Peptides against a protein of PDB entry 3QIS. Designs and how they scored, part 264

Target 1, 334 residues: chain A of PDB entry 3QIS
Amino acid sequence: PSLELSRREFVFENVKFRQLQKEKFQISNNGQVPCHFSFIPKLNDSQYCKPWLRAEPFEGYLEPNETVDISLDVYVSKDSVTILNSGEDKIEDILVLHLDRGKDYFLTISGNYLPSCFGTSLEALCRMKRPIREVPVTKLIDLEEDSFLEKEKSLLQMVPLDEGASERPLQVPKEIWLLVDHLFKYACHQEDLFQTPGMQEELQQIIDCLDTSIPETIPGSNHSVAEALLIFLEALPEPVICYELYQRCLDSAYDPRICRQVISQLPRCHRNVFRYLMAFLRELLKFSEYNSVNANMIATLFTSLLLRPPPNLMARQTPSDRQRAIQFLLGFLL

## One batch from the design tools (peptide; made by RFdiffusion4, then SolubleMPNN)

Design b2_p24_8_s4 (from b2_p24_8, 13 letters changed)
Fold by OpenDDE base, seed 5:
Structure b2_p24_8_s4 (fold): chain B 334 residues (1-334), chain A 24 residues (1-24)
Amino acid sequence: as target 1 above (334 residues)
Amino acid sequence: DEKEEKILAEYEKKVQERLKEFEE
């Protein structure tokens, strides 16, 4: 069997979080026999491509002189955003298009990724007084490393060494403040807030706005700004309630005093973000007659974002664990 | 620059106010 490929080199410029890019190429059976094609893993890989890449179709059958279009889709989700922000991964891959009893055809994928405040740690963002796109990539790496060390010290109750002339970190990320202050000013009376989805185009504009500027006003509808906050919280490499405290939150869920003590043990930035969000959500609940928002809805929604099970707990959160997690958050909303 | 500095100054004030209200 033999194939002709219309293209073998693909460049994805300016790849961004949640922005789909597509490149297409054709494969043609220029042989005299039918052929089956598939994308196959390289020798040391479990998958035929990186998590941010997909081929569609990834396999198929071609009669002699048949042609098929293949789409290469690049999409950075929450699962790839952090490793791309840090430069641990890059927009580079090699795809192997295999023919049954035939040859391998190599496709080169390249491009560049544009860092996002989405998928960046709370600790790193508290050290960023400028938009992330203004921060040199080398400094982003240093900020993530320093942030990890600060988190570990905080969890170990180590007294912060008097860190010398380093600029004092922000109390909360400016991006969270921008989102929450906007919602506080403009969305307290918004019907169906956090229940109505935002517009995908507006979400992309909000993300780009937060990555590139410090705006006076966030663009888009209140629903899009609200969803952007949810996406931000979901994309955090570590949730607002650190994974280390997850089980303690569940165990304390029915004791409000212990719940407050658990939160007090969070790293400073995580604790501040948690308190700031709870203050906002309590304020939003005062307008429940206007916005149709209730404590159970808010607790259910935000619990999945703020109090995520640790990745290593492959144990799917039981219905009991989920109820405890919701009850934990309710104790801060009521 | 001056506009962003003003936004950041408003940020520091408002965040600090709300964090205090939570500690009371």
Scores: peptide ipSAE 0.280, ipTM 0.869, DockQ to the pose 0.681
Fold by OpenDDE base, seed 1:
Parts: structure tokens; C-alpha cells; sequence
Structure b2_p24_8_s4 (fold): chain B 334 residues (1-334), chain A 24 residues (1-24)
């Protein structure tokens, strides 16, 4: 069997978080026999492509003289954003299009990624007084490494944050402040806040705005700004309540004094973000007659974002663990 | 930019106020 390919080199310029890009090519059976094609893993790879790439279709049959269009889809989700922000991964891959009883065809994928404040750690963002797109990639790597080391020292209670470091970190990320202060000013009376989805175009504008500027106002509807906050919290590599404290939050869920003690042991930036979000959500609940938002809905929604189970416990989370996690958060909303 | 400096100054003030309101 043999194939003809219309293209073998693909370039994805300016790849961004949650922005789908598509490149298409054709494959044609120029042989005399039917053929089966499939994308196959390279040697030592488990998958035929990186997590941010997909081929559609990834397999199929072609009769003699048949042609099919294949779409190469590039999409950076929460699962790839952190690794691309740090430069640990890049928009580069090689796809192997295999023919059954035939030869391999190699496709080259290349491009560039534009870093996002989405999927960046709270510690790194507290050190960024400028938009992330103004920060050199080399400095982003250093800020993430330093942030990890300072988080570990804080959890070990070894060193008070040496106030002598030349640049004092922000108390919370500027991006969190911008989102929450906007919602506090404009969205407290918004009917169905956090219940109505935002517009995808407005979400992209909000992400681009936060990545490139320090705006006076966030663009888009209150629903889009609210959903952008949820997306931001979901994309964090480490949740607002660190994985190390997850079990202690569940164990303390019915003792408000112990709950406050557990939160006091968070790294400074995580503790500040948690307290700042709880202050906002308590204020939002005062307007429940206008916005139809209640404490149980908010606790259920934000518990999955703020108090994520560690990856090793994710498959073992019981309904009782979920209820305790919700009860933990309710103790800060009521 | 003078506008960004004003936004950052408002940020530092408002965040500190909200964090105090939670500790009281």
C-alpha cells in the first residue's frame, strides 16, 4: 500500500491557552489495494502525540483512489498549560502516520506558545508585578523554581520569608485582584452569577487582557468574568488549599476553630488568596435576593476548585469526603 | 505607566483592607 500526503510540515504560531488552532491536510490512496492508516506512537512514547495535539481522524480505511481530510487540532487545556508556561514542553512534535503492511510517513509539528497567567503558580504570580507577556521566559522559569523552594520552606516552618529580598511579593496575584474586584463592584446584583456560562470570545479577551496588561476594567459580561475566575482557579498547578493540607481540612470540617488553624498554616500567598476569596463570596451572599446565589451552591462549586484531592487520592474520593470538603468551606461562608 | 502605578497602589490598599476584614 502507498499514500500521497498534501502536506507534511505544520506550523502553529502564537498558540494560547484555551484557543483552538486547526491545520488540515489530505491523504490519498495512490495504490491498487485498500489500506488502513493510523497514527502510531514513536519508540518509547505511550501516545501518538503530545497532550495538546490531536489528529481527526487518527485512523481509517482508504479504498484505491480514495481521499480523506485529516485535521490537526492544537488545544492547550489546563492539563498542558503549566508545562508550556514553564518552557518544560514546547509546541514541537513528530507524528508517525503508519500504513498496515506499508511504510511510515513523518509529519513535523512546530510553533510557539505564548505564556499565560492561567496555569501559573500563585507564588510565581505574587512575584510578577508586570503582565506575564512582559516577563522574559528565562525569568519565568527562575520565578517558578524559586517559588517552589519558598513554598517548601514555608510549609516546613523553617524560615520566615526573609523580608530582605529586594522585591516584596504581592499579597495576592494581581490577576485574582482584578477579577474579584471587578465582580465585587459590578456583579453582586447579577442574576444567576456562577450559574450562567460566559461567552467563549469574551473569555479569550479576558485571558488576553490579564496576560498582556493591567487594565482599569476587565472586558466582557459579569458571567464571562465570573467564569474566568473559575477557569483561573481550575488551571492552578497547586490549588488555593495546598494538597498537603487536604486531609486536615476534611478532618477539621466540623470544628471551625481547627479549620481556621489549618488555613493559617498555608503558604502566605495561598492563605491570602483563600481569605480574599472568602471575603468576596461572603459579600456576594448578602445579595442572594438579587443574584439567586446561596451558600450551598457556592460551597459546592468552589470546593472542587479550592480543595482538590491530591492526584493519588482522586480515584479514592468518597461521597463522605466530598461532603466534609463542602462543610469545611461552608464554615467560612456563614 | 502612571495609570498602572495607580492601579497597583489601589490594589495594595484594597487587598490589605479585605485581608484585615477577614482577620477581625
Amino acid sequence: as target 1 above (334 residues)
Amino acid sequence: DEKEEKILAEYEKKVQERLKEFEE
Scores: peptide ipSAE 0.245, ipTM 0.849, DockQ to the pose 0.695
Fold by OpenDDE base, seed 3:
Structure b2_p24_8_s4 (fold): chain B 334 residues (1-334), chain A 24 residues (1-24)
Amino acid sequence: as target 1 above (334 residues)
Amino acid sequence: DEKEEKILAEYEKKVQERLKEFEE
């Protein structure tokens, strides 16, 4: 069996978080026999491609002289955004198109990624007084390393934050200020807030706006701004309530005094973001007659975002654990 | 930009006010 490929080199320029890009090519059976093709993993890889890449179709049959179009889809989700922001991963891959009883055909994927405030740590964002697209990549790496070291020091309660050597961090990320202050100003009376989905085009505009500027007003509907806040919280590499405190939050869920003590042990930026979000959500609940928002709905929605189970416990989450997590948040909303 | 600095200063003030209201 033999294949002819219309293209073997693909370049994806200016890849962004949640922005789909597509490149297409054709494969043709120039042999005399039917053939099966498939994308196969390289040696030591579990998957045929990186998590941000997909081939469609990834396998199929071709009759003699048959041609099929293959789409290479690049999409950076929450699962890939953090490693691309840090430069740990890049828009580079090699695909192996295997022909049964035939040859392997190699495809080269390349390109560049544009960093996002989505998928960046709260600690790093508190040190960014400028939009992330204005921050040199070298400085972004240094800010992530410094942020990791400060998180560890804060969790260990061993060393007071050495306030003396670095520029004073923001109390919360400017991106959280922008999103939440917009919602405070314009969305408290918005009917079905956090229940109506945003528009995908508006979400992209909001992301691009937060990555590139410090606007006076966020573009888009209140629903799109609300969903952008949810996407931001979901994309955090470390949830607002750090994984180390997850079990303690569940254990304290029915004791409001212990719940407050657990939150006080969060890193400063995480604690500030949590308190600021709870202040917003309590304000939103005062307008329940106008916005149809209730504490149980909000607690249920935000529990999956703010109080995520550690990756090792995700498969073991019980209905009781979920109810305790909801009860923990309810103690800050009521 | 002086406009962006004013926005950040307003946000810092509002955040600090809301954080105090949470601690009381």
Scores: peptide ipSAE 0.289, ipTM 0.875, DockQ to the pose 0.677
Fold by OpenDDE base, seed 2:
Structure b2_p24_8_s4 (fold): chain B 334 residues (1-334), chain A 24 residues (1-24)
Amino acid sequence: as target 1 above (334 residues)
Amino acid sequence: DEKEEKILAEYEKKVQERLKEFEE
């Protein structure tokens, strides 16, 4: 069996968070026998490609002189955004197109990723007074490493971090300020806020706006701005309530005094973001007659975003644990 | 730049106001 490939080198320029890119190529059976093709893992890999890449179709049969179109799809989800922002991973891969009883064909994937404030830590974002696209990639790596070290010091020492001679960090990321202040100004009377989905084109414009500028107004509908806030919170590498406090939140869920004490132990940026979001959501609930938003809906929605189980416990979350997590958040909304 | 700095200063003030309202 033998294949002819129309292309073997693929370049994905300016790859962004949640923006699908597609490159197509053709494979043709130039042999005299039917053949089966498949993309196969390299030696020691579990998958034929990185998590941000897929081939469609990834396998198939070709009769002699038959041709099939294959789509290579690049999509950076919440699961790949953090490692691409840090430069730990890159838009580079090698695909192995295997022909049964035939030859292997190698495809080279390359490109560049454009960093996003989505999938960046709260600590790193609090240190960024400029849009992320203006920050050198080397400085992003340093900010992530420094953010981790400061978080660990804050959790272990309970001592106010010495305000060393470094520029004072923002109390909350500017991106959260932009989203929440927009919603506060324009969305308090918006019917079905957080219940109606945004437009995909508007979501992409909002993400690009936050990554590249500090606008007076966010583009798009109130629904798109509200969904962008949810996407931002979901994409955080660590949730607003740090993983280390997850179990303590569940254990305290029915004691409002202990709940407040647990939140006081969060790193400064995480604590400020939590309090700022709760202040906004409580204000939104005052307009429930206009916006149809209630405390149970908000608590159910935001609990999954703000109070995520640690990765090692994700598979073990019980319905009781989820109800305790909702009850914990309700104690800040009521 | 100067416009964005004014926006950040306004937002920082509003965040401080909201954080105080939560502590009361």
Scores: peptide ipSAE 0.291, ipTM 0.876, DockQ to the pose 0.657

## One batch from the design tools (peptide; made by RFdiffusion4, then SolubleMPNN)

Design b2_p25_1_s1 (from b2_p25_1, 11 letters changed)
Fold by OpenDDE base, seed 2:
Structure b2_p25_1_s1 (fold): chain B 334 residues (1-334), chain A 25 residues (1-25)
Amino acid sequence: as target 1 above (334 residues)
Amino acid sequence: SEREEEERRQRLEELRQEAFNAPDA
């Protein structure tokens, strides 16, 4: 069997968080026999491609002189955004198109990723006074490493933050402030806030706006701005309530005094973001007659975002654990 | 209470001001 490929080199320029890009190519059976093609893993890989890449179709049959279009889809989800922001991963891959009883065909994937404030740690964002796209990639790496070390020091209650001449970090990320400030000013009376989905085009504009600027006003509907806040919280590599405190939050869920003590042990930026969000959500609940928002809805929605189980426990979360997590958050909303 | 609500609103506004009033160095 033999194939002809219309293209073997693919370049994905300016790849962004949640923005689908597609490149298409044709494969043709230029042999005299039917053939089966498939994308196969490289040696030591479990998958034929990186998590941000997909081929469609990834396998098929071709009769002699038959041609099929294959789409290469690049999509950076919450699962790939953090490693691309840090430069640990890149928009580079090699695909192996295997022909049954034939040869392998290699496809080269390349491109560039544009960093996002989505999928960046709260600690790193608190150190960024400018939009992430204005920060050199080398400095992003340093900020992530420094942010990890400062988180560990803060959790260990060890060194008082030496108020040394280093620029004081922001109390909360400017991106969270911009989202919450907009919602507070314009969305308190918005019917079905956090219940109605945003527009996908407006969500992309909001993400691009936060990555590239410090706007006076966020573009899009109140629903799109509200959903952008949810997406931001979901994409955090470390949730607003750090994984190390997850079990203690569940254990304290029925004691409001212990709940407040657990939150006091969060790293400074995480604690500030938590308090800021809870203050906003309590203010939003005062307008429940206008916005149809209630404490149970908000607690159920935000618990999954703010109080995520550690990766090793995700598969083991019981309905009881979920109810305790909701009860923990309710103690800050009521 | 209305007082605890006003203190919460003031704290939200303080956190806002602290986030943006960091002087451009």
Scores: peptide ipSAE 0.027, ipTM 0.523, DockQ to the pose 0.096
Fold by OpenDDE base, seed 1:
Structure b2_p25_1_s1 (fold): chain B 334 residues (1-334), chain A 25 residues (1-25)
Amino acid sequence: as target 1 above (334 residues)
Amino acid sequence: SEREEEERRQRLEELRQEAFNAPDA
């Protein structure tokens, strides 16, 4: 069997979080026999491509002189955004297109990624007084490393934060402040807030706006701004309630005094973000006659975002654990 | 109570002001 490929090198310029890019090429059976093609893993890889890449179709049959179009789709989800923001991963891959009983064809994928405040740690964002696109990539790495070390020191009740560090971190990320301040000012009376999805184009504009500027006003509908807050919280590498406190939140879910004690043990940035969000959501609930928002809906929605099970427990989450997690948040909304 | 609502509104505004008014020293 033999194939001809119309292209073997693909460049994805300016890849952004949640922005789909597509490149297409043709494969043709220039042999005399039917062939089966498939993308196969490289040696030591479990998958034929990196998590942000997909081929469609990834396998198929071609009759002699048959041609098929293959789409290479690049999409940075919450699962890839953090490692791309840090520069740990890059928009580079090699695909192996295999022919059954034939040879391999290599495709080169390259490009550049544009960092986002989405998928960046709360600690790093608290140190970023400027938009992330103004911060050099080398400095982003330093900020993540420093933020990890400070989180660990805070959790261990070790050495107080050296009050002498020249730049005081923000109390909350400016991106969260901007989103919540906008929603508080303009969305308290918005019917079906957090129930109606935003527009994908407006979501991209909001992300780009937060990555590149400190706007006076966030673009898009209140629904898109509300969904952007949900996406931001979902994309955090460490949830607002750190994984280390997850079980203690569940265990305390019916004691409001213990719940407050557990939250007091969060790292400073996480604790501030949690209190800020809970204060906003309690204010939003006062307008329930206008926005149709109730405490049970909000607790159910935000529980999955703020109080995520650790990766080792995700497969074991019981309906009881979910109900306890909801009850934990309800104690801050009521 | 209206007083607890006003205290919560003030705390929200204080948290907002603290988030933005960290002076560039």
Scores: peptide ipSAE 0.026, ipTM 0.503, DockQ to the pose 0.106
Fold by OpenDDE base, seed 3:
Structure b2_p25_1_s1 (fold): chain B 334 residues (1-334), chain A 25 residues (1-25)
Amino acid sequence: as target 1 above (334 residues)
Amino acid sequence: SEREEEERRQRLEELRQEAFNAPDA
């Protein structure tokens, strides 16, 4: 069996969070026998490609002289955004197109990623006084390392950050502040807020706006701004309630005093973001006659975002654990 | 009204201050 490939090198320029890019190529059976092709994992890889890449089709049959188009789709989801923001991963891969009883054909994937405030830690964002796209990549690495060290110090209740006034972190990320301030100003009377989805184009504009600027006004509908807040919270590498406190939140869910004491133990930026979000959501609930928002809906929606099970426990989450998690948030909304 | 916007801005600032200064109860 033999294949001819129209292209073997693919470049994905300016890859962004949630922006799909596609490159296409053709494969042709230039042999005399039917062949089965598949993308296969490299040695020691579990998947044929990185999580941000997909081939479509990834397998198939070709008769002699048959040709098929293959799409290489690059899409950075919440599952890949953090490792790309840190530079731990890059827009580089090698695909192995295997021909059954034939040769391997190597495809080279390359490109560049543009960092996003989405999928960046709350600690790093509190140190970023400018849009993330204005921050040199080398400094992003340093900010993530420093942010990890600060999380550790905060969890250990070590000495208050005697950081000089010039290096003092923001109390909350500017991106969270901008999203919540916009929603507070313009969306408190918005019917079906957090119930109606945003527009995908507006979401991309909001992401690009937050990554590149400090706007006076966020573009898009209130629904798109609301969904952008949800996407931001979902994309956090560490949820607003740190994984280390997850079980304690569940255990305290029916004791409002213990719930507050658990929140007090969060890293400063996480605690500030949590309190800021709860204050906003409590204010939003005062307008329930206009926005159709209720505490149970909000608690249910935000529980999966703010109070995520640790990755090792995700598969073990019971309906009781979910109800306790909802009850924990309800104690801050009522 | 300009007054309702100012009351709203004050309430935002109070919520911000509450969020940052809420004693660890």
Scores: peptide ipSAE 0.020, ipTM 0.516, DockQ to the pose 0.847
Fold by OpenDDE base, seed 5:
Structure b2_p25_1_s1 (fold): chain B 334 residues (1-334), chain A 25 residues (1-25)
Amino acid sequence: as target 1 above (334 residues)
Amino acid sequence: SEREEEERRQRLEELRQEAFNAPDA
């Protein structure tokens, strides 16, 4: 068997969070026998590609002189955004197109990723006074490492971060402040807020705006700004309620005093974000006659974002655990 | 992937629907 490939090198420039890029190529059976092709894992890999890459089709049959188009799709989801923001992973891969009883054909994938405030830790963002695209990548790595160490120290020692004079962190990330302040000013009377989905083009504009600037006003509809807040909270590597406190939140769900005590044990930035969001959502609920938003709806929606089970428990979340998580959040909305 | 985003959008929409179908307390 033999294949001819129209190209073997692919460059994905300026890859961004939630922005699909596609590159196409053709494979042709230039042999005299039918060919089965498949993308196969490299030695020691479990998958034929990195999580942000896909080939479509990834396998197939070609008759002699048959040609098929293959799409290489690059898409950075919430599951790949954090490792790309830190530079732990990069837009580089090698695909192995295997031909049954034939040769291997190597495809080179390259490109660059543009960092996002989406998928960046709350601790890092509280130290970023400028848009993330203005921050040198080396400083992003240092900020993430320092963020992890500060989180661990805050959780283990309950030591107040020493109020050392020079670089006081923000009380909340500027990105969260911008999103919530916009919604508070313009969306309190918005019918079906958080129920109606945003526009994908507007969501991309909001993400790009927050990554590159400190706007006076966020672009897009109130629905797109509301969905951008949900996407932001979901993309956090560590949820607003840290994984270490998840079980304690469930155990305290029916005791409002213990719930408040658990929240007081969060790292300062996480605690501030939680309190800020709860204050906003309680204010939004005062306008329920206008926005059709109720406490149960908000609690159900935000619980999955703010109080996520640890990755090792995700597959084991019971309906009872979910109801306890909702009840925990309701105690801050009512 | 686009499919995982669609599944995520569907999950967010399911969460919105579950949140909306939650009885008034």
Scores: peptide ipSAE 0.021, ipTM 0.568, DockQ to the pose 0.023

